# Designs tried in a protein design run: peptides against a protein of PDB entry 4N78. Part 53

Target 1, 186 residues: chain A of PDB entry 4N78
Amino acid sequence: HFQVICRLLGYQGIAVVMEELLKVVKSLLQGTILQYVKTLMEVMPKICRLPRHEYGSPGILEFFHHQLKDIVEYAELKTVCFQNLREVGNAILFCLLIEQSLSLEEVCDLLHAAPFQNILPRVHVKEGERLDAKMKRLESKYAPLHLVPLIERLGTPQQIAIAREGDLLTKERLCCGLSMFEVILT
Target 2, 155 residues: chain B of PDB entry 4N78
Amino acid sequence: MAELQMLLEEEIPGGRRALFDSYTNLERVADYCENNYIQSADKQRALEETKAYTTQSLASVAYLINTLANNVLQMLDIQASQLRRMESSINHISQTVDIHKEKVARREIGILTTNKNTSRTHKIIAPANLERPVRYIRKPIDYTILDDIGHGVKW

## One batch from the design tools (peptide; aimed at target 1 L174 C176, target 2 G110)

Design b2_p22_2_s3 (made by RFdiffusion4, then SolubleMPNN; from b2_p22_2, 11 letters changed)
Fold by OpenDDE base, seed 5:
Structure b2_p22_2_s3 (fold): chain B 186 residues (1-186), chain C 155 residues (1-155), chain A 22 residues (1-22)
Amino acid sequence: as target 1 above (186 residues)
Amino acid sequence: as target 2 above (155 residues)
Amino acid sequence: SMFGTEELLKGAEELTREVLDE
């Protein structure tokens, strides 16, 4: 599903969606969540000492439950604040999954374009074959597929320009050194 | 353009008219030959004359048809050439627009990106086979970075 | 042009220019 979304939206569509999600997340964080956090901070016990270990785990839990009883029983926290946190979480996950899907699509594009861009795959050398000989053979095999040189030889100046620009755009991908998700997390 | 216009306005209509006229003429020739054969005392001579006229008439019609057909074909070739030129121009425009749109889109998404922190710790296992640096005219994009994408980017 | 191809091409070129200038 995310792959389909990436294909459908393209870079522009993904950018728009990400921007809008960031706005939503920002709104949730700076609005409702912040307000609830401030309220919670105000009602938090000023001094919460660790109970003695002699009370055991159940006793310790009961102690903390008692100290936080008012917070836990705060109905609006469960209904509104947690819902907003879920929305934020979902937005973050969505961004992550979109970026991952986009990266996969970009890798596929790069792999598909590679034979046309004089990018040879890693050659697995079988026993007894010289790497150099195999590489030369591959180079010769794929030489006719090199698009830019072919167009430079046979194409019009306009076609050459387009081919070069297209080649550049094909080579330059986010997965080569850029991350959206890191920006989203900041 | 002038050639196409001449074909459309003069040559093809003229050829059609000539062919129509030839039909009328052929009918006259046929009538003549029939009458000549009936009236002639020398039937053999009349027959030979009819054969000659028939051959000439058929040759004439064949010529007219061939000329007309060639003119029509020429017209179609010119039109096809014009369409191909137009198609080429449209394709060029379309590609230019698409490239531009893509550049804009990439700028838009680019503002939402930051450089990946190459954590020094991933031992880039130097591929045993030094991939011959593909001489990219511009800064070679290291595609080896893609090798790690499939194994889950440890954030 | 009998097909108005030149006018169409000019129009397309103008539109392209407008798009590229944006």
Scores: peptide ipSAE 0.030, ipTM 0.635, DockQ to the pose 0.018
OpenDDE base, seeds 1, 2, 3, 4: peptide ipSAE 0.020, 0.016, 0.018, 0.019; ipTM 0.604, 0.623, 0.594, 0.616

Design b2_p22_2_s4 (made by RFdiffusion4, then SolubleMPNN; from b2_p22_2, 12 letters changed)
Fold by OpenDDE base, seed 1:
Structure b2_p22_2_s4 (fold): chain B 186 residues (1-186), chain C 155 residues (1-155), chain A 22 residues (1-22)
Amino acid sequence: as target 1 above (186 residues)
Amino acid sequence: as target 2 above (155 residues)
Amino acid sequence: EKFGTEELLEGARELTMEELDK
């Protein structure tokens, strides 16, 4: 699903969605969540010491239930605050999955473009084969597919310009060194 | 352009008119041949003359049709070439627009990106300072990112 | 051969036109 979303939206659509999600997250964090956190800080026990082990597990549990009674009984915490936290969590996960999916699409594009851009994979050399000879054969095999040189030889100036720009855009991808998710986490 | 215009405005209409004129002339020739045959004492001579006129008339019509057909074909070829050029121009414009849109899109999404940190621990850091949106900077492609994709041997 | 055919056709046209103008 996320791959399809990435294909459908493209860079522009993804950017818009991410911006809106960031706004939503910001609104949730600075609004409702902040208010509840402040309230929780007010009702939080000022001193919460670990009870003696002699009370056993049931006694310790009862102790903490008593100390946190006001928090546990705060119904809005569960219904509103935790829901907002879930929404934030979902937004984060969405961003992560979108970035991952986008990266996969970009990698696929790069791989598909590689033969046309004189990008050759590192070939495995079997015993007895020279790497150089194998690479030369590979280069020779794909040489006719090199788009930019072909257009430079046969195309009009306008076509050459477009081909070069297209080649550059094809090569330059976010996955090569940029992260959206890191921005979201900051 | 001048050639196409000449074909459309002069040659083809002229050829069509010539063909129509030829029709009327052929009728006159036919009438002449008929009358000549009827009035001539030498029927054989009149017949041979009619055959000659018939052959000539057929050749004339064939010529007119061929000329007109060739002009029409030439016109169509020129028009086809013009359409191809127009298509090419439209494609170039379309590609230019697409490239522009892509650049804009990349700038926009680039604002939402930062350099990948090698640090494994993504700490959710509370946004202390609204860091200025990092402008998208074109970086050379690092293909090493693809080294882990596929069954390639890590050297 | 193509040149000869066109000349023949043109000659036929001319002859036809001359006879029709008579």
Scores: peptide ipSAE 0.014, ipTM 0.687, DockQ to the pose 0.005
OpenDDE base, seeds 2, 3, 4, 5: peptide ipSAE 0.005, 0.011, 0.012, 0.000; ipTM 0.726, 0.713, 0.714, 0.710

Design b2_p22_3 (made by RFdiffusion4)
Pose (drawn by RFdiffusion4):
Structure b2_p22_3 (pose): chain A 186 residues (1-186), chain B 155 residues (1-155), chain P 22 residues (1-22)
Amino acid sequence: as target 1 above (186 residues)
Amino acid sequence: as target 2 above (155 residues)
Amino acid sequence: HVFPEITDEQAEEFVKEHLNQL
């Protein structure tokens, strides 16, 4: 699903959705969640020690039950507090997962562009062979496929300018050195 | 474009009227052969001149049509090439617009991004100078090696 | 560059790494 969502939205669609999800998280954190956090903070026990081991675990469980009774009995703890938090969590997971699908989408695009952009994989080296001497030979084999230099050789200035822009867009992807989840959290 | 204007404004309309002139002039020439036969004292001679005019009328109508047909074809060939150049220009405009729309989309997502500081190194990196193997040499106990440290006491 | 923080070298190295993994 995320894979399809990335393809259909593109960069502009994904960006607006992320910007809108930030507005939703902001609305919830500064809104209903904040209201209920302030309210439950008062219902909270002002102080609460952690009992020594001596008291034993059953006596510690009893102690936490009494100290946190008002939290345990709060009627809207699930239907509101947990619900709102789940929405914020899902919004964060969407941003993370959608960026991962985009990274997969970008790397596949780059793999198909490599033959037309003079990007060769490492080649096997036998005895008496140097990669330096061989990689250059392989580059000659795929020389007719190098798009920008061919258009600069036979193309019109208009075709050349358009080629240069398209070549730039093709080789520059977010997965080459950019990320978003960090900015989302910040 | 100059050859097209010449075809559309003069040569085609002109060659076309020259055809209409043939329409009117041939009906005169048909009457003249009938009149020249009637006035003619020599019926055989007047027939041979009618034949001459018939053959000449045929050669003329075929020439006028051929000339006009070549012009119409040249006009269509030029117009076909115009559409070929125009499509090429429209395609470039389209490619340009697509590049722009993509730049706008990438600018929009670029706000939500930062550098991912990732690097690549080796599993093991040996030091530039490996530790020299130090030979063992016996030396006596020396109770003076600390005399210079702090407030020593020499003996 | 559309993305100024991405260099040509980084883009080439990134694709080469994935081609070598195939």

Design b2_p22_3_s1 (made by RFdiffusion4, then SolubleMPNN; from b2_p22_3, 7 letters changed)
Fold by OpenDDE base, seed 1:
Structure b2_p22_3_s1 (fold): chain B 186 residues (1-186), chain C 155 residues (1-155), chain A 22 residues (1-22)
Amino acid sequence: as target 1 above (186 residues)
Amino acid sequence: as target 2 above (155 residues)
Amino acid sequence: KVFPEISDEQAREFVREELDKL
C-alpha cells in the first residue's frame, strides 16, 4: 500500500503529506499534550517515597495506585490525551513507512538506470575467472546503453541539456544520504 | 515554408486546373477527329492522324496526373515533417516542465531531510549521572498516613 | 497547342515508363 502511495504522490506529494503531518504532530505536542503533561505534573505527588519492601508486591501496588489515583481517574487523560498520543504515534509510523517505501522505490530506480549510466554491478567472480576480464566484458556489453554520451553525439544541444539534467536527477536520490525520519525524531 | 506555400497555392491548384482544361480539350480533340474522319476522302490518313492525337493526349494527361500526384505527395511529406517537428517541440517543452517540477519537488522534500548519521558508533551515552544509589535509608514507610484518607472507622 | 509538344516517340516512351512503374 505504501509503495503505491509513493508512486502515486511522487516527491512533491510525499513532501506535502509529510509537512502536513509534521504540522499536526507539532500542534498536538505543543498544544493538548503539553497541557495535559503540565496538569499531570501539578497533580503528581511531590513526595513519592518508595514503599518499604515489607509490604510485598500487593501492598506496593496498592500504595502506588493510591498515590496515583487522581492521575488514573483523570477521565480526560484516558480519552483525549491517549487519543492524541495515538495520533502522534500513527503519524510517526506513517512517516517511517513512507520513507522506507520511498527508499525502496529509489533503489529500484537507481538499479534500473544503472546500465544507462555506466554503473556496473559488483560481479561475483567464479573461481578461475579474472575480475578484470569480466568487468571489461560487462563494460563492453553495456557501452551502447550509455545514454548521455549517445545523446551528446547524436542529439541537439537542447536534447543534450535535458539528458544531462535527467541523468543528474536520476543519480541524486534521497536514499543516497538523506533521511526524513531522522528529522522527525529529531 | 515557401515550398509548401507554393505547392498549396500554385502548383496543386494549377495542376488541377490544367487537368480540368485537358478534359475539355480531349472532348474537342475527339470531336475534331470524328469529323475529320467522316469528311476526309482519305480514311487511312485520317485514322493515322487520330491515332497520333490520341497518343499525344494520353501522354499529356498521364504527365499531368503524375505531376499532380507527385506534388501532392511532396506536400504531404512536408506536412508530415512539420508535424514531427512540432511533436518534438512539444515533447521538449513537456520534458523541460517535468524536470522543473521534479526539481521543485525535490527541493521541497529536501528541506524535510537531514544527512544520515553514518556514525555507527552508537555512543552509548552512559547516563553520566549514575546518581549514586541514594542509600535508601529504609525508613519504615508509616502507612498510617494513608489511614486518614480511607473511611477510617475511628474505633 | 494545349498539349505540351511531345514527339510521338517521347509520348510512347513516357507512357511505357509510367506503366512499368505500375
Scores: peptide ipSAE 0.028, ipTM 0.598, DockQ to the pose 0.005
OpenDDE base, seeds 2, 3, 4, 5: peptide ipSAE 0.026, 0.027, 0.024, 0.025; ipTM 0.589, 0.590, 0.580, 0.590; seeds 2, 3 fail the geometry check

Design b2_p22_3_s2 (made by RFdiffusion4, then SolubleMPNN; from b2_p22_3, 9 letters changed)
Fold by OpenDDE base, seed 4:
Structure b2_p22_3_s2 (fold): chain B 186 residues (1-186), chain C 155 residues (1-155), chain A 22 residues (1-22)
Amino acid sequence: as target 1 above (186 residues)
Amino acid sequence: as target 2 above (155 residues)
Amino acid sequence: PVFPEISQEQADAFVREQLDSL
């Protein structure tokens, strides 16, 4: 599904969606979640002494439960804050999945363009074959497909310019060095 | 452009008109030849005259048809060339626009990206020594020692 | 009846061209 979305939206559509998601996340974080956190901080017992280790895990839990009783009983915190956190989480996951899907599409595009861009696949040398001979054979096989040189030879100046730009655009993909997800996490 | 216009407005219509006129004239000539032959006392002379008129008429019509056909073909060739040029121009514009749109889109999405910290992947210094693929002589791991322990299904 | 005056030369040339194409 995400792959289809990526294909359908393209870079522009993905950018728009991601921007909107970031806005939503920002709004949630700076708005409701922040307000709840502030409220919780105000209500939090100022002196939450670390329970003595002697009470064990149940005792510590009970202690924290008692200390946080008012917070836990705050029904609005549970419903609204957790829902907002869930929304944020979903947005983050969505962004991650979109980025992954986009990266896959970009890799596929690069692979498909490779024969036209003088990018030779990694040659698996079988036992007994000379790497050099295989590479030469591949070069010869794909040489006619080199689009930019072909257009440079046969095309108009305008076509050459377009071909070069297209080649550049094809080579320069996000997957080569850019991450959207890291921006989202920041 | 001027040539195409001349073909469309003058040569082809003129040729069509001439051909139409020739058709009507052929009918008249035929009638004349028929009547002349019937009325003439010298049938041989009338026949020769008819032959001359027929040859001239057919030659004229053939010429007109050929001229018209050539003009039409020329017109079509010019139009085809114009269409090809137009198509090329449209394609160029379209491609330029698409490239521009793509660049814009990439800029937009690029704002949402950060450089992947190329963690200094330690240059996996390709071990300079292409260690000869150690022929992993897979010594057949004699798993027979494990036969006594496991109740597992004999695969 | 005035046929477009094609010269006999044009007529002959046309006929020759047609014959040569055969």
Scores: peptide ipSAE 0.022, ipTM 0.567, DockQ to the pose 0.006
OpenDDE base, seeds 1, 2, 3, 5: peptide ipSAE 0.025, 0.021, 0.021, 0.021; ipTM 0.555, 0.562, 0.549, 0.569; seed 1 fails the geometry check

Design b2_p22_3_s3 (made by RFdiffusion4, then SolubleMPNN; from b2_p22_3, 7 letters changed)
Fold by OpenDDE base, seed 5:
Structure b2_p22_3_s3 (fold): chain B 186 residues (1-186), chain C 155 residues (1-155), chain A 22 residues (1-22)
Amino acid sequence: as target 1 above (186 residues)
Amino acid sequence: as target 2 above (155 residues)
Amino acid sequence: KVFPEISDEQAREFVQEELDKL
């Protein structure tokens, strides 16, 4: 599904969606969630000491439950705050999945373009084969497919320019070193 | 352009007119030959003259038709070539626009990206004023990402 | 002359073209 979304939206569409998601997340974090956190901080017990270990885990839990009873029972916390946190979580997850899917698509595109861009696959050398000979064979095999050099030889100046730009765009992908998800996490 | 115009405005219409005139003339020649044969005391001579006129007339018409046909074909070829050139121009424009759109889109999404920090160091580095990495770090394409493709993980 | 005069060269060219179509 995410792959389809990535294909459908393209870079521009993804950018728009991500921007909007960031706005939403920011709004949630700086608005509602922040307000709830502030409110919760105000109602937090001023003195909440660790109970003695002698009370055991149940006793300690009960103690904290008692101390935080008003907070835990705060209906709006369960409904609004947790829902907002869920939305934030979903947004983050969505961004992650979109980025992953986009990266996969980009890698696939790069792989498909590689023969046309003088990018040779890593050659698995079987026992007894010389790496150099195999590489030479591969180079010879794919040499006619080198698009930019081909167009440079046969194409018009305009076509050459387009081919070069296209080649550049093909080579420059987000997966090569950029992450959107890291931006979302900061 | 000048050649096409000449074909369209002069040569082809001229050829058509010539054919039409030839048609009219053929009728006249036929009438003449018929009358000449009837009136001639030497029927054999008249017949030979008729044959000569017929042969000449047919040859002339055939030539005119051929010339006209060739001119029409030439016209069509020129037009086809013009259309191809126009198509090429449109394609060029289209490609240019697409590339431009793609560049814009990439810039837009690029604003939403940061360099992948390869450093394992857990340091929550505050976003230093990361100079807009204008340059995509051309890291070698790591094809290992595709290693998981095919193992049935439906994403 | 009721018909346009075709030069011998034109006639030859015509014949040749027709032969070439065969």
Scores: peptide ipSAE 0.032, ipTM 0.595, DockQ to the pose 0.007
OpenDDE base, seeds 1, 2, 3, 4: peptide ipSAE 0.031, 0.033, 0.031, 0.031; ipTM 0.601, 0.598, 0.577, 0.589; seeds 1, 2, 3 fail the geometry check

Design b2_p22_3_s4 (made by RFdiffusion4, then SolubleMPNN; from b2_p22_3, 6 letters changed)
Fold by OpenDDE base, seed 5:
Structure b2_p22_3_s4 (fold): chain B 186 residues (1-186), chain C 155 residues (1-155), chain A 22 residues (1-22)
Amino acid sequence: as target 1 above (186 residues)
Amino acid sequence: as target 2 above (155 residues)
Amino acid sequence: KVFPEITDEQADEFVREQLDKL
């Protein structure tokens, strides 16, 4: 599903969606969630000491439950605050999944373009085979597929320019060193 | 362009007119030959003259038709070439626009990205200077990401 | 002459074209 979404939206669409999600997350964090946190902080017991360990886990839990009774029973916390947190979580998850899917698509594109861009895969050298010989064979095999050099030889200046730009765009992908998810986490 | 114009405005119409005139002339020649044969005391000579005129007329008409046909074909070829050039131009524009759109899109999404921090260090370092990572660190394409593709993991 | 005179060159070209079509 996310792969389809990535394909459908493209970079521009993804950017728009991500921007909007960031706005939503920011709004939730700085608005509603912050307000609830502030309110909760106000109602927090001023003095909440750790109960003695002698009370055991149940006693300690009961103690804290009693101390936080008003907070726990706060209906809006359960409904609005948790829902907002859920939304934030979903947004983060969505961003992660979109980025992952996009990265996969980009890698696939790069792989598909590689033969045309003189990017040779690392060849597994079997025992007894010379790496150099294999690489030379591969180079020879894919040499006719080098698109930019081919167009440079046969194409018009305009076509050459387009080919070079296209080549650059093909090589420059987000997966090569950029992450959207890291932006969302900061 | 000049050649096409010449074909369209002069050569083809001229050829058509010539052919039409030839048609009219054929009728005249036929009439002449008929009358000449009837009036001639030497029927054999008249017949030979008729044959000569017929042969000449047919040859001329054939030539005119061929010339006209060739001119029409040439016209069509020129037009086809013009259309191809136009198509090429449109394609070029389209590609340019697409590339531009892609660049814009990439810039837009790029604003939403940061450089992948390869440092395993757990420190949530607040990205200090939002230096716009201008330079795509061309890391070698890690093809290992595709290792899981095909093993049925429905993502 | 009721018909346009065809030059020898035109005639030769015509013949050549016809031969090429064959």
Scores: peptide ipSAE 0.034, ipTM 0.592, DockQ to the pose 0.007
OpenDDE base, seeds 1, 2, 3, 4: peptide ipSAE 0.038, 0.037, 0.035, 0.030; ipTM 0.603, 0.596, 0.597, 0.589; seeds 1, 2, 3, 4 fail the geometry check

Design b2_p22_4 (made by RFdiffusion4)
Pose (drawn by RFdiffusion4):
Structure b2_p22_4 (pose): chain A 186 residues (1-186), chain B 155 residues (1-155), chain P 22 residues (1-22)
Amino acid sequence: as target 1 above (186 residues)
Amino acid sequence: as target 2 above (155 residues)
Amino acid sequence: SEIEETMEELLAEPDAIAEKLS
């Protein structure tokens, strides 16, 4: 699903959705969640020590049950507090997962562009063979596929300018050195 | 474009009227052969001149049509090439707009991004100079090696 | 001529992702 969502939205669609999800998270954190956090903070026990081991686990469980009784009995703890937090969590997971799908989508695009952009994989080296002397030979084999230099040789200035722009867009992808989840959290 | 204007404004309309002139002039020439036969004292001579005019009328109508047909074809060939160049220009405009829309979309998502500081190194990196193997040499106990450290006491 | 100038201006626009990756 995420794979399809990435393809259909593109960069502009994904960007707007992320910007809108930030507005939703902001609305919830500075809204209903904040209201309930301030309310439950007062219902909270002002102080609460951690009992020594001596008291034993059963007495510690009884101690936490009494100290946190008002939290455990709070009627809207699930239907509101947990619900709102689940929405914020899902919004964060969407941003993370959608970026991962976009990275997969960009890497595949780049793999198909590599033959037309003079990008060769490492070649096997037998005895008496140097990659330096061989990679250059392989580059000659795929020389007719190098798109920008061919157009600069036979193309019109208009065709050349358009080729340079398209070549730049094809080789520059977010997965080459950029990320978003960090900015989302910040 | 100059050859097209010449075809559209003069040579086609002109060659076309020259065809209409043939329509009117041939009906005169048909009457003249009938009159020249009637006035003619020599019926065989007047028939041979009618035949001459018939053959000449045929050669003329075929020439006028051929000339006009070549002009119409040249016009269509030129117009076909115009559409060929125009589509090429429209395609470049389209590619240019596509590049622009993509730049706008990338600029919009670029706000939500930062550098991912990732690098690539080796599993093991040996030091530039490996530790020299130090030979063992016996030497006595010396109770004076600390004399210069702090407030020593020499003996 | 005006269409060519407009195409040149649109192609000269910077790419933000390319700037960040540079």

Design b2_p22_4_s1 (made by RFdiffusion4, then SolubleMPNN; from b2_p22_4, 7 letters changed)
Fold by OpenDDE base, seed 5:
Order: C-alpha cells, then structure tokens, then sequence
Structure b2_p22_4_s1 (fold): chain B 186 residues (1-186), chain C 155 residues (1-155), chain A 22 residues (1-22)
C-alpha cells in the first residue's frame, strides 16, 4: 500500500502529505498534549519516595497505584490525551513507512536506470576469471545503451539538454544521502 | 508551405481535370477508330492504326494517373513531415514541462530532508575489490546506504 | 523492354495525344 501511495503521490505529493502531517503533529503536541502534560505535572506528587523493598512487588505496585490514583482515574486522560498520542504515533509511523517505501522505489529506479547510465553492478568473479576482463566485457555489452552519449551523438541540442537533465534527475535521489524522517523527528 | 499549397490548389485538381478530359478524349478516339474500321477498305491498316491509338491512349492515361498519384503521395509526405515536426515540438515542450515539475517537486521535498549522518561506526568494510572507478566523473551512487532498508539489496 | 521504353517515351510526350485529338 505504501509503495502504491509513493507512486501515486510522487515527490510533490509526498512532500505535501508530510508537511500536513507535521502540522497536525505539531498542533497535537503544542496544543492538547502539552496542556494535559502540564496538568499532569501539577497533580503529580511532589515527593514520591521509593517504598521499602520489603513490601514486595505487589505492595510497591499498590503504593504507586495509590499515589497515582487521581491521575489514573482522570477520564480525559484516557479519552483525549491517549487518543492524541495514538494519532501522533500513527503519523510518525506513517512518515517512516512512506520514507522506507520511497527509498525502495528510488533504489528500483536507480537499478533500472543503471545500464543506461554506465553504472555497472559489481560482477561476481568466478575463480580463475580476471575481474578486469569481465568488467570490460560488460562495459562493451552495455556501451550501446548509454543514453546520454547516444543522444549527444544523434540528438538535437534540445534533446541533449533534456537528456542531461533527465540523467541528473535520475541520479540524484533522496536515498543517496538525504533523510526525511530525521527532519520529522526533529 | 508553398509547395503544399501548389499541390493542393493547382497540381492535384489539375491532374484530376486532365484525367476527366482524357476520358472524354478516349471516347472520341474509340468512336473514330470504330468508324474508321467500318469505313476502311483496308481493314488491316485500320486495325494497326487502332492499335497505335490504343497504345498511345493507354500510355497517356497511365502517365496522368502516375503523375497524379505521385503528387498525392508528395502531398501526403509533406503533411506527414509537418505532423512529425509538430509532434516533436509538442514532445519537447512536454518533456520540458515535466522536468520543470519534477525540479519543483524535488525542491519541495528537499526542504523536508536533511543529510544522513554517516555514523562513523559502521566500518564501511572497503570492499576488497576496489571497484575500478568506472570513469563516471560524478560520485558513484553508493547504493549500499540502503542495504539496511527494506529487503537489503546487497550490491 | 523495348515496349517499356516506348511506353516511357510515349508517357514523356503527353502533348502528342492532345495535339492529335484537337
């Protein structure tokens, strides 16, 4: 599903969706969540000492439950605050999954374009074959597929310009060194 | 443009008229040949004359048809060439627009991106076999940066 | 071949038929 979304939206659509999600997350964090956090901080016990270990795990749990009883029983915390946190979490996960899907699409595009851009994969050399000879053979095999040189030789100046720009756009991808998700976390 | 106009307005209509006139003339020739054969005491001579006129008439019609056909073909070729030029122009514009749109889109998404911190810790195990820098002057796209993402396409 | 040449020559002289029919 995320791959389909990436294909449908493209870079522009993804950017728009991500921007809007960031706005929503920001609004949730700075608005409702912040208010609830402030309220919770105000009602938090000022002094919460660790109970003696002699009470055992059940006793310790009961102690904390008693101290936090007012917070746990706060109905709006469960209905509103937790829902907002869930929405934020979903937004973050969505962004992560979109970025991952986009990266996969970009890699696929790069792989498909590679033979046309004189980008040869690392050839596994079987024992006894010279890597250089295999690489030369591959280069020779794919030389006719080099799009930019082909267009430079046969194309009009306008076609050459378009081919060069297209080549550049094909090579320059987010996956080559850019992270969108890191900005979102930021 | 002038050639196409001449073909459309003068040569092709003129050729059609010539063919029509030729039809009328051929009918006259046929009538003449028939009458001449009936009236002539020397039937053999009349027949030979008829054969000569028939051959000439067929040749003339063939010429007219060939000329007209060639003019029509030439017209179509010119039109086809014009259409191809228009198509090329449209394609060029379309590609230019698409490239522009893509650049804009990339700028927009680029604002939402930061450089990946190459954590120093992953010892990029220099692949033992230094990939001979295929003379791509531009920095080879390191696809290994995505090895940890998804199905881990190991190059 | 000779007939083709004659036909080509006749084809080259469309005016001859027009003159004889006139």
Amino acid sequence: as target 1 above (186 residues)
Amino acid sequence: as target 2 above (155 residues)
Amino acid sequence: SELEKEMQELLAQPDVIAEKLA
Scores: peptide ipSAE 0.016, ipTM 0.615, DockQ to the pose 0.007
OpenDDE base, seeds 1, 2, 3, 4: peptide ipSAE 0.013, 0.013, 0.012, 0.018; ipTM 0.618, 0.625, 0.614, 0.625; seeds 2, 4 fail the geometry check

Design b2_p22_4_s2 (made by RFdiffusion4, then SolubleMPNN; from b2_p22_4 with I3L E5K T6L E8Q A16L)
Fold by OpenDDE base, seed 3:
Structure b2_p22_4_s2 (fold): chain B 186 residues (1-186), chain C 155 residues (1-155), chain A 22 residues (1-22)
Amino acid sequence: as target 1 above (186 residues)
Amino acid sequence: as target 2 above (155 residues)
Amino acid sequence: SELEKLMQELLAEPDLIAEKLS
């Protein structure tokens, strides 16, 4: 699904969606969540001693439950604050998945374009074959597919310019070194 | 343009008119030949004359048709060439617009990106020796580096 | 009838006449 979304939206659409999500997240964090966090900090017990280990896990849980009873029972925390946190979480996950999907699409595009851009795959050299000979064979095989040189030879100046720009755009991808998700976390 | 205009306005219409006129003339010739054959005392001579007129008439019509056909073909070729040029122009504009849109889109998404911290501080040990500008061997973009990035579709 | 036949024969081979006229 995310792959399809990436294909449909393209770079521009993804950017728009990401920006809007960031706005929503920012609004939630700076607004409702911040207010709840501040309130929670104010009502937090000033003195919370570690219970003795002798109480075991249930006793420790009960101790903390008792200490935080008023906070846990706060209805607005469960309904509003947790919902907002869920929304933030979903937004973050969405951004992550979009980035991953986009990266996959970009890699696929690069792979598909490679034969046309004089990018040869790393050839597995079987024992006994000269790497150089195999590479030369591959070069010869794919030489007719080199688009930019072909257009440079046969095309108009305008076509050459477009071909070069297209080639550049094809080669330059976000997956090569850019991360959107890191910006979002930031 | 002048040639196409001449074909469209003069040569083809003129050829069509000539062909139509020729058709009407052929009917007259046929009538004449029939009447001449019936009225002539020397039927053999009349027949030979009819053959001659028929041959001439057919030759003339064939010539007119051929000329007209060639002119139409020429017209179509010129028009096809014009259409191809227009198509090429439209395609060029379309491609230019698409490239521009793509560049804009990439800029927009680019502002939302940061460089991946490649933890490998490859200490660019500046080789002490100013070795000769190593021919920028365009290292083939090893896309295998990207193999580890994503859901591991090992192809 | 003979004239009609001759005319039909002449009309049937227009391509040959065109080749001879080119």
Scores: peptide ipSAE 0.020, ipTM 0.572, DockQ to the pose 0.007
OpenDDE base, seeds 1, 2, 4, 5: peptide ipSAE 0.022, 0.020, 0.019, 0.017; ipTM 0.576, 0.585, 0.589, 0.581; seeds 1, 4 fail the geometry check

